Peptides against a protein of PDB entry 6TME. Designs and how they scored, part 46

Target 1, 324 residues: chain A of PDB entry 6TME
Amino acid sequence: NRLKRAYIALQAWKKAFYSDPFNTAANWVGPDVCSYKGVFCAPALDDPSVLVVAGIDLNHADIAGYLPPELGLLTDVALFHVNSNRFCGVIPKSLSKLTLMYEFDVSNNRFVGPFPTVALSWPSLKFLDIRYNDFEGKLPPEIFDKDLDAIFLNNNRFESTIPETIGKSTASVVTFAHNKFSGCIPKTIGQMKNLNEIVFIGNNLSGCLPNEIGSLNNVTVFDASSNGFVGSLPSTLSGLANVEQMDFSYNKFTGFVTDNICKLPKLSNFTFSYNFFNGEAQSCVPGSSQEKQFDDTSNCLQNRPNQKSAKECLPVVSRPVDCS
Target 2, 324 residues: chain A of PDB entry 6TME as posed
Amino acid sequence: NRLKRAYIALQAWKKAFYSDPFNTAANWVGPDVCSYKGVFCAPALDDPSVLVVAGIDLNHADIFGYLPPELGLLTDVALFHVNSNRFCGVIPKSLSKLTLMYEFDVSNNRFVGPFPTVALSWPSLKFLDIRYNDFEGKLPPEIFDKDLDAIFLNNNRFESTIPETIGKSTASVVTFAHNKFSGCIPKTIGQMKNLNEIVFIGNNLSGCLPNEIGSLNNVTVFDASSNGFVGSLPSTLSGLANVEQMDFSYNKFTGFVTDNICKLPKLSNFTFSYNFFNGEAQSCVPGSSQEKQFDDTSNCLQNRPNQKSAKECLPVVSRPVDCS

## One batch from the design tools (peptide; made by RFdiffusion4, then SolubleMPNN)

Design b1_p11_2_s3 (from b1_p11_2, 4 letters changed)
Fold by OpenDDE base, seed 1:
Structure b1_p11_2_s3 (fold): chain B 324 residues (1-324), chain A 11 residues (1-11)
Amino acid sequence: as target 1 above (324 residues)
Amino acid sequence: SVAEEILSLFS
């Protein structure tokens, strides 16, 4: 009996709770698992006459505990939302049995260990949110081979380079922010056909921005701030026809910020502060437009306020990085 | 920033 298996799983999970401050699992008693708070049943896909546990929603329950291996018995679960809890440990490999997994949200918890590769085993996964945890190590390239709509990886401890497979991603939203990702952004990034929002904030990324970024014609948000990028902004950024929010602040960029970038048709906010730019077009000057916001603070610009000293600028500006 | 909002917005 599928509900009996669910009962075993849910009781094992309740036992794995260290703290349940809102008494979320108080009614997790007896065989009627479909009445459990945060447990949602639906007709089984293979037999509509059979009721199964199809979803878990324990969002914002502040539960402390771990995910026991018995959760692998929840084989009919397609929606697993447990964000904003205090779950710790690793994602159990037994979850590979949840072959219907569609949305997996374990964000804002205390999970540790490497990337939960069990997520790669789910053939129908569309939404992956593992942000605000303590996942570490390398990001598996295979994550971008999956047909995901959204990939939230931010605020973890990932240390790898960004896989070249990123270009295969069909995701509209991808976040890398606040990790320890290193290396260059792969040139394959331009192949992300459905990308709307990508956030690289606060990593250890370096090198030149690839010209292929300009191929991201659907991107509305591009934030690469707080990294170690060098060189000039690619001239191909003029191809970002739909970009609204663009942030390159807190890097080591040099060169001239051109009209072609600052006059992007949908651009509403462009922040390029805290770099080593030595020139900007008039269209890039803060206050030059009422409809666009610019920040050119702390660069090497002449006749602009709040710039770096010549002493700080000269060593960097005199040695421009050739990104060609 | 808009980007920071993306990072912190939970469904």
Scores: peptide ipSAE 0.553, ipTM 0.957, DockQ to the pose 0.035
Fold by OpenDDE base, seed 5:
Structure b1_p11_2_s3 (fold): chain B 324 residues (1-324), chain A 11 residues (1-11)
Amino acid sequence: as target 1 above (324 residues)
Amino acid sequence: SVAEEILSLFS
């Protein structure tokens, strides 16, 4: 019965293919769905004597099509990997029936519409990858209430603010990059206990960086480049004991880049170029260390190469934003 | 950059 439902689902999906350049679904014929290319069967969790479709892997198949509602019949699927295709439309709400969903990767497709809230219905979800699509609108706060290990949201059309619930996230990797997020980074960010990598690149984020960033003791990659951040770098950044890659370039930061930041013990690369910094410690100067790389290009620094003109600097530097 | 690599690293 379960495999029969799977057959119905998979045949409906095959019918929803507009193009299958690699003939991935060529063998999707007959009732033996477990032999289908990209379909993986396993013993059911509730009955080991029953074989069920437990996984889909159509990664890199370049398939054009959409996800039909009949996919909701794949109730035993825990792994759904269909990245690097040309699937369009919306994620079917019928996927709420896939209560075993553990990893959901629809990245690098042409999906549209709001955030796929069906993902919030999966109680066991650990991996969510929806990057490189055309999802739009607000990020639901509830996403960070999920016990996810990784959240990839980059390269979409998400807008509005980052939810304050971010502090509840247990994810080690979170990407916001290349969206239309606006507003400030929530102060609750410092509560992200397991965070290793966070990327904000290329949004419309603004305001001062919250001091609470310094509480991210396990972060190894922090990239906030290409936004509209203002003010000075928080002194609490000295608390980033494990940061290796830090990028604040292409913002509107002002003030002095301190020794306490540039001497972070694990820091390998610190890029703070294309801002309005008016001073830096000697430890921040490119070439000052053999172990660390710095980029101070296009700031308002004295006696440094490739800086902004006085005409560009004076209006900004003379009116520093107070983040206190 | 390392960050860009994170963004483009597909499973």
Scores: peptide ipSAE 0.556, ipTM 0.958, DockQ to the pose 0.035
Fold by OpenDDE base, seed 2:
Parts: sequence; C-alpha cells; structure tokens
Structure b1_p11_2_s3 (fold): chain B 324 residues (1-324), chain A 11 residues (1-11)
Amino acid sequence: as target 1 above (324 residues)
Amino acid sequence: SVAEEILSLFS
C-alpha cells in the first residue's frame, strides 16, 4: 500500500513535467516504482520487511515543471534531491507529511514565494539547500531553532533583518549571500556553535560589526563583503584562531587595520579593499608575507598605491562612526 | 574566492 501511494505521487509528478530533456522519467511506467530512475527504495524503519520509497535524486535533470500536492503521499522519503532543474511554483504544504525528511535540496530551480515554512515542520531535517531560487520575504526566525548541519539561503530574494535566533544554530555552514538582507548582524552570532563557514556577500547589511564575532573560534571562512558596514573592525577579531579566508571588501569601514588581525595564525587571505581605512599595520601590507595574501586597494591609506582621493576620503574619515 | 566556491558548489 505504501508503494501504491508512491506510484500515485510519482505519476502525478510525471504529469506535472513540462519538459524532460534527458527523458529521466521515461521509465516511470507501471507499479514497480523502485525501478524508476532517480527513485530509491529501502526497508521501512518501522517494518524492515516492507519496501518503501526512501529517496528521490533528480539532480541535474533539467526538468521543467512543478511539484504537485500528491508528493505528500511520499511519506517515507528521507532524501529529496532535485537541484539543477527548472521546477517552478511553490513548495507544496503537503510535504509536511514527509516526517522523515533528513536532506532537502531544491537548489538551482525557479521556485517562488515566501520561505518554504513546510521545511520547519520536519523534525529530523539536517540539510537544507534552497539557494539559487526566487524565494522572497522574511526569513523565519525558527529556521535557526532547527538542528541543521548546513543552511544554504544564498541567491534568493530574501529581505528584512537576520533573525537574532542565529545564535541558536549548530550549522557548520550558513550562507546569506546575494539576497536583500538589511540591518545589523545580530550580537547573538557569537553564540553559534560549530560554525566553520559563514557568507554574507552582497546584501544590504549595515551598522557596526558586533564584537561577538571574535567568539567564532572555529570559523575558517568569514565573508562580509559587498554590504554597508561602518565603523572600525572589532579588536575581538584577534580571537578568530582558525580563520583562513576573511573578506570585508566593498563596505564603509574606517579606522586602523591592526597587527592582531593580520597576524592571525591560520589566516591565508585577508581582503579589506574598497573601504575607508586610514591606516594599517605593516603586517597587513600586501607583499609583507609570503604565506598570507592581503588586498588594501581603494582605501584611505597613506603611501599606498591605488587608494581613494583625498576628496573622497575626507568626508568619511573625518566623521568616523564610533561603535563603542 | 573560496566564499564564492562555497556558494556555487552543489551536492
């Protein structure tokens, strides 16, 4: 009976395909759904003698279509990977019935509408990838209450502020890049456990960087480039003992870039170009180290090449933002 | 950049 429900769901989905250029669903005929291309069966968790559809993998199939509500009949699916297709519309609310969902990857599609709140209903979700879509509106704060290992939100149309609940996240990788997020980075960011990589590139974030960033001892990649951040770099950044890649370029930072930042023990690349920094330590100068790469281009530095004009610098440098 | 690679690397 579970496989019969799966058959109904998969046949409804096949009917929802507008284009299948690789004929991926060509063999989606008959009741033997476990033989369907991209459909994977396994013994049910509640009864090992029963075979169920446990996974879908249609990655890179370039299928055009939508997700019909009948997909909610796939109640045993734990892995749902449909990236790099041309699926459109919204994520069906009927997917709330997929209570075993563990990995959900709908990245690189044409999904629209608000954040798919159905993802919040899955108690066992560990991996969420919704990047490269057209999702819009506010990010639900509850996303960071989930015990996720990875959260990919980049290249969407999300707006509003980053939720303060971010500090509750146990994710190793979080991407916010290429959205329309605004406001400050929450101070609660320093409470994130297990964070290795965080990317804020290309948003409308502003204000001072919170001092609490320095508590992210395990972070290896920190990119906050292409935003509207102001003030000086927090002195607490000296606490980033494992940071390898750090990018603050294309902001409105001011002040002095210190030795304590540029001498971070695992730092391999530090880009702070296209800001309004008015000084840097000798250890921050490009070419000062063979082991580290620095970029100080287009700041307000003295005796350095490729800097902003005095006319451009003076109005900003003379009115530094105090973040204290 | 490494960050851009993170953004574009699909599973």
Scores: peptide ipSAE 0.562, ipTM 0.958, DockQ to the pose 0.035
Fold by OpenDDE base, seed 3:
Structure b1_p11_2_s3 (fold): chain B 324 residues (1-324), chain A 11 residues (1-11)
Amino acid sequence: as target 1 above (324 residues)
Amino acid sequence: SVAEEILSLFS
């Protein structure tokens, strides 16, 4: 039966624990898997009279170990939350059998290898959190074809470009931060109709910001700091009617920071420090507003404190990148 | 920053 399969899976997993500091699996004894700490049972969707393992929550258990292939026997699991452990190895391909997977959180672990493509096989997946691991290689374009609410990819070893398919994403939150992504932000980004928060911090992204960013009218957080972006800020950023937090710091931007950007109606914080901007509107000056915070530090601005030297500015400012 | 908080918070 289904609980017997779950017992086999959970006992195999217990055997795959190298360390259980909080003795989380101490009660993982006997056939009554529904009593196991961190194991949650519910009536099966196909037969309410049958009890099945529907969820795993081992968050913050500091467990060292790996995910054995026997976890594929947990075919009724819809919620899999194992963040803040020390699980290592790869995500088993056998998890493809977990066709009810709805939320998958393996964040803050020691997982390695390529993007866990098994996650793409789950038809009902809505939440994917793989941040703070050592996943590497290319991000599969197909990730954005899925109807996900949130995609957390930050603090991994992903490289290559951001897929053009990003525009197909229905996610409200997407994080790319602290990876090795390169190339330009795709112009298709403006098609992300449900986007509220997007974070690109600390990658190797470059080129001009696409004008299409201005189409993200529901975005509240846009952070592109610590990259290699060039050119001027798109004038279309005036379309970010709901942006509250905006960060372009630590790039190679040039040109003039306009009123249309600094007067955005919901803007609370706008950081554009550590660039090569050679001018700013009065509305962009730190201290000019009580409702907004600005940081213009380390640019090429005249009559502002803490700016770059003329020697540092001249080579860049005199050769602005034309993004048109 | 708010962005860093988004990155670091675990449920």
Scores: peptide ipSAE 0.439, ipTM 0.937, DockQ to the pose 0.034

Design b1_p11_2_s4 (from b1_p11_2, 3 letters changed)
Fold by OpenDDE base, seed 3:
Structure b1_p11_2_s4 (fold): chain B 324 residues (1-324), chain A 11 residues (1-11)
Amino acid sequence: as target 1 above (324 residues)
Amino acid sequence: SLAEKYLSLFS
């Protein structure tokens, strides 16, 4: 009996709660699991006459506890949303039995350990949100081999390089922000055919921006701020026909910010402040356009306000990194 | 943007 297995799982989970401030699981009593708060039943896909637990929604319940291995008995769950809790520990490998998993949201919790590789075992997964946790270590390259619509990794402890497999991703939104990623952005990034928004904010990324970024013709948001990028902006950025928000601030970029970037047709906001740019086209000057916003603060620009001193600029500007 | 919304949601 599927509901009996679900009962075992849910009772084990209730037992794993250390704190339930809103008494969310107060009604988690008895065999009628479909009446449990945050538990949603539906007809089974393989037998419409059988009712199964198809979804969990415990969002914003502030529950402290952990995910017990018995959750692997919830084999019919396709939607698992438990964000904004205080769940700790690791994601159980027993969740590999949840072969119908479609949306997995464990964001804003206290999860630790390596990337939850169990997510890679779910063949139908389309949405993965693990942001605002303490996941650490390397990002498995295989994550980008999956047909995901969205990948939210921000605000974790992930480190090492971004996998070259990123180019295989079909995701429209990917967030790497506020981790410890290092190395260069892979050249394969230009192969992300469905990409609309990508965010690299606040990592340890470095090197030159790959020219292949200019191939991201569907991207509307590109934020690479607060990293260690060097060299000039690729001239191929003129290919970003749909970019609306672009941020390169708080890096170590040098060279000239060109017209072909600042005149991008959909560009609304372009922030390139806190770098070492030594020139900009007139079209890049803040206030030059009514429909575009620019920020050139704290660069090495002549005749512009709020720039770095010559003493700060000279050591960097005199030794530009050649990205060619 | 969607990315901005998600980045600021729990900050």
Scores: peptide ipSAE 0.020, ipTM 0.658, DockQ to the pose 0.033
Fold by OpenDDE base, seed 1:
Structure b1_p11_2_s4 (fold): chain B 324 residues (1-324), chain A 11 residues (1-11)
Amino acid sequence: as target 1 above (324 residues)
Amino acid sequence: SLAEKYLSLFS
């Protein structure tokens, strides 16, 4: 019986709670699992006459505990939302049995270990949120082979390079922010045809920005701030016809910020502060537009306020990185 | 943006 398996799983999970401040699991008593707070039942896809546990929502429950392997018995679960808790440990491999998994949100917890590769086993997964945890190690390239709509990886301990398979991703939103990623952004990034928002904030990324970024016609948000990028901004950025928010601040960029970038038709906010740019077009000057916001603070610009000293600029500006 | 909203929620 599918509900009996669910009962075993949920009771095992209740036993794995160290703290339940809101008494969320107080009613997790007896065989009627469909009445449990945060448990949602629906007719099974293979047999509409059978009721199964289809979803878990324990968001914002502040529960401390871990995910026991018995959760693998919840084989009908398609929605698993347990964000904003204090769950610790690793994601159980037994969750590979949850072949209907569609949305997996374990964000804002205390999970540790490598990337939960069990997520790669779910053929129908569309939403993956593992942000605000302590996941570590390299990102598996296979994550971008999946037909995901959103990939939230931010605020973890991931390291190594961004996989070249990123170009295969169909995701509209991808966040890498506040990890330890290093290396260059892959040139294949330009192949992300469905991409709307991508965030690289606060990593250890470096090298030149690939010209292929200019092929991201649907991107509305591009944030590469707080990294180690070098060289000039690619001239191909003029192709970002839909970009609204663009942030390159706190890098090591050099060269001239062109009209072709600052006059992008949908651009509303362009921050390129805290770099080593030695020139900007008039259209890039803060206050030059009523509809656009610019920040050119702490560059090597002439006749602009709040710039770096000549002593700070000269060593970098005189040795520009050639990205060609 | 959606990304900014998500990033700010738990900052």
Scores: peptide ipSAE 0.024, ipTM 0.680, DockQ to the pose 0.033
Fold by OpenDDE base, seed 5:
Structure b1_p11_2_s4 (fold): chain B 324 residues (1-324), chain A 11 residues (1-11)
Amino acid sequence: as target 1 above (324 residues)
Amino acid sequence: SLAEKYLSLFS
C-alpha cells in the first residue's frame, strides 16, 4: 500500500523534527496522510484509482530536523519543496527511489556534505534548488547533463572548477554565486543554448573571460562580479544582443571598455566598477544615456571621478594580462 | 531579473 509507505515515511520524518515552531506536523496523526499539512495527494500516474502522495510543501515552516532515510518510501513524490527550514544533515540517498522527482527545492536550510548526487538519479528532474545551504566539495559534471530548467547553487561551499559540461546545460537560469568556485569559466559556456541568466558573483574565479561568452544570444543577465578575472573584456561581448544586466565589478580587468559593449541594444545596466580599466568609450560614461545606466567607479580612467590613484593603477595597468 | 529575485529571497 503506497499510502501506508507514505505514512511510515511521514511519521519517521515527524520524529526527525527537533523543532516545529508553527506546529506544521501537529495534524500528522493517523493513516490519512493526504490530510497532513503540507502533504498533497494525487491520483497515481500508473493507476488513477490509487491515491498517492505526490507532493510535499513545507516551505517557510522553520522546522528544525533532518531528512530520515524513510523518506525514500515516498516513491510517488514529484514535488518536494522544503525551503526556508532548518533541516540539517545530508540528503538521504534513499531518495533515489523517488523516480518521479520533478522539482526539488531544499533551499535555505542547513544541509551539509557533498553535492547531493541523489539528485542526479532522478530522470525527470527539471528544477533543482539547493541554494543557501552548506553543501561543499566539487560540483559533479553530470549536473549539467540533466535537462534542467533552473539550477540554483548559490550560497553554498562548493569549490574547485566549474565543470566543462556546463555547455551541455539546457537551463535558462544558473546561479553559482557565493561559493568557492575557482579557475576559469569554461569555454564551453557559449554552448548553453537556452541560457537567460547566469550569476557567478562572489567566487574565486580567475583568468580571462572566454570569448565564447559572446555566443550567449539569449542571455539577459550576466553577472561575473566579485571574482578574480583579469585581462580585457572580450570583444565578442558585442554579440550579447539581448543582455540587459551586465556586471563585471570587483575584478581585476584591464584595458578599454568599448563602444561595442556599451552600445549593446538591450543593455540597461552595465557595471564595471572596481577594476583597472584605463579607458572607456564615450558611450560607457555614466550619464551619457538616459536609457542605460553605467558605473565606472574605481577604475583607472582619466578625467573621471572616484577613480583609483595612479599609485594603485600603474602597477596593474602597466602589466596588462594578455588573454590571447 | 529572475536571478536577482531568487538571490534576494533569502538575503
Scores: peptide ipSAE 0.023, ipTM 0.688, DockQ to the pose 0.034
Fold by OpenDDE base, seed 2:
Structure b1_p11_2_s4 (fold): chain B 324 residues (1-324), chain A 11 residues (1-11)
Amino acid sequence: as target 1 above (324 residues)
Amino acid sequence: SLAEKYLSLFS
């Protein structure tokens, strides 16, 4: 009996709660699991005459505890939303039995350990949100082989390089922000055909930006701020026909910021502050447009306010990185 | 897909 298995799983989970401030699981008593708060039942897709647990929504419950292995008995669950809790430990490998998993949101918790590779086992997964946790180590390259619509990885402890497989991703939104990623952005990034928003903020990324970024015709948000990027901005950025928000601030970029970037047709905000740019086109000057906002603060620009000193600029500007 | 049919549970 599927509901009997669900009962075992949910009772094991209730037992794994250390704190339930809102008494969310207070009614988790008895065999009628479909009446449990945050538990949603539906007719099974393989047999409409059978009622099964199809979804969990415990968002914003502030529950402290862990995910016990018995959760693997919830084999009919397609939606698992438990964000904004205080769950700790690791994601159980037993969740591999949840083969209908479509949306998995464990964001804003206390999860630790490596990337939850069990997420890679779900054939129908479309939404993955693991942001605001303490996941660590390498990002598995296989994550980008998944047909995901959104990938939220921000605010974790991920390290190593961004996998070359990123170009295979069909996701519209990808966040890497506030991790410990290092190395270069892969050239394969230009192959992300459905990409609308990508955020690299606050990592340890370095090297030159790949020219292939200019192939991202559908991107509306591109944020590479607070990294260690060097060299000039690629001239191919003129290909970003739909970019609205672009941020390259807090890097080590050099060279000239060109008209072809600042005149992008959909560009509303372009921040390139806190770099070592030694020139900018007139179209890049803050206040030059009523429709566009620019920030050129703390560069090596002549005749502009709030720039770096010659002492700070000369060592970097005199040794430009050749990205060719 | 089968999984997509469950999306209505949260609508």
Scores: peptide ipSAE 0.024, ipTM 0.693, DockQ to the pose 0.191

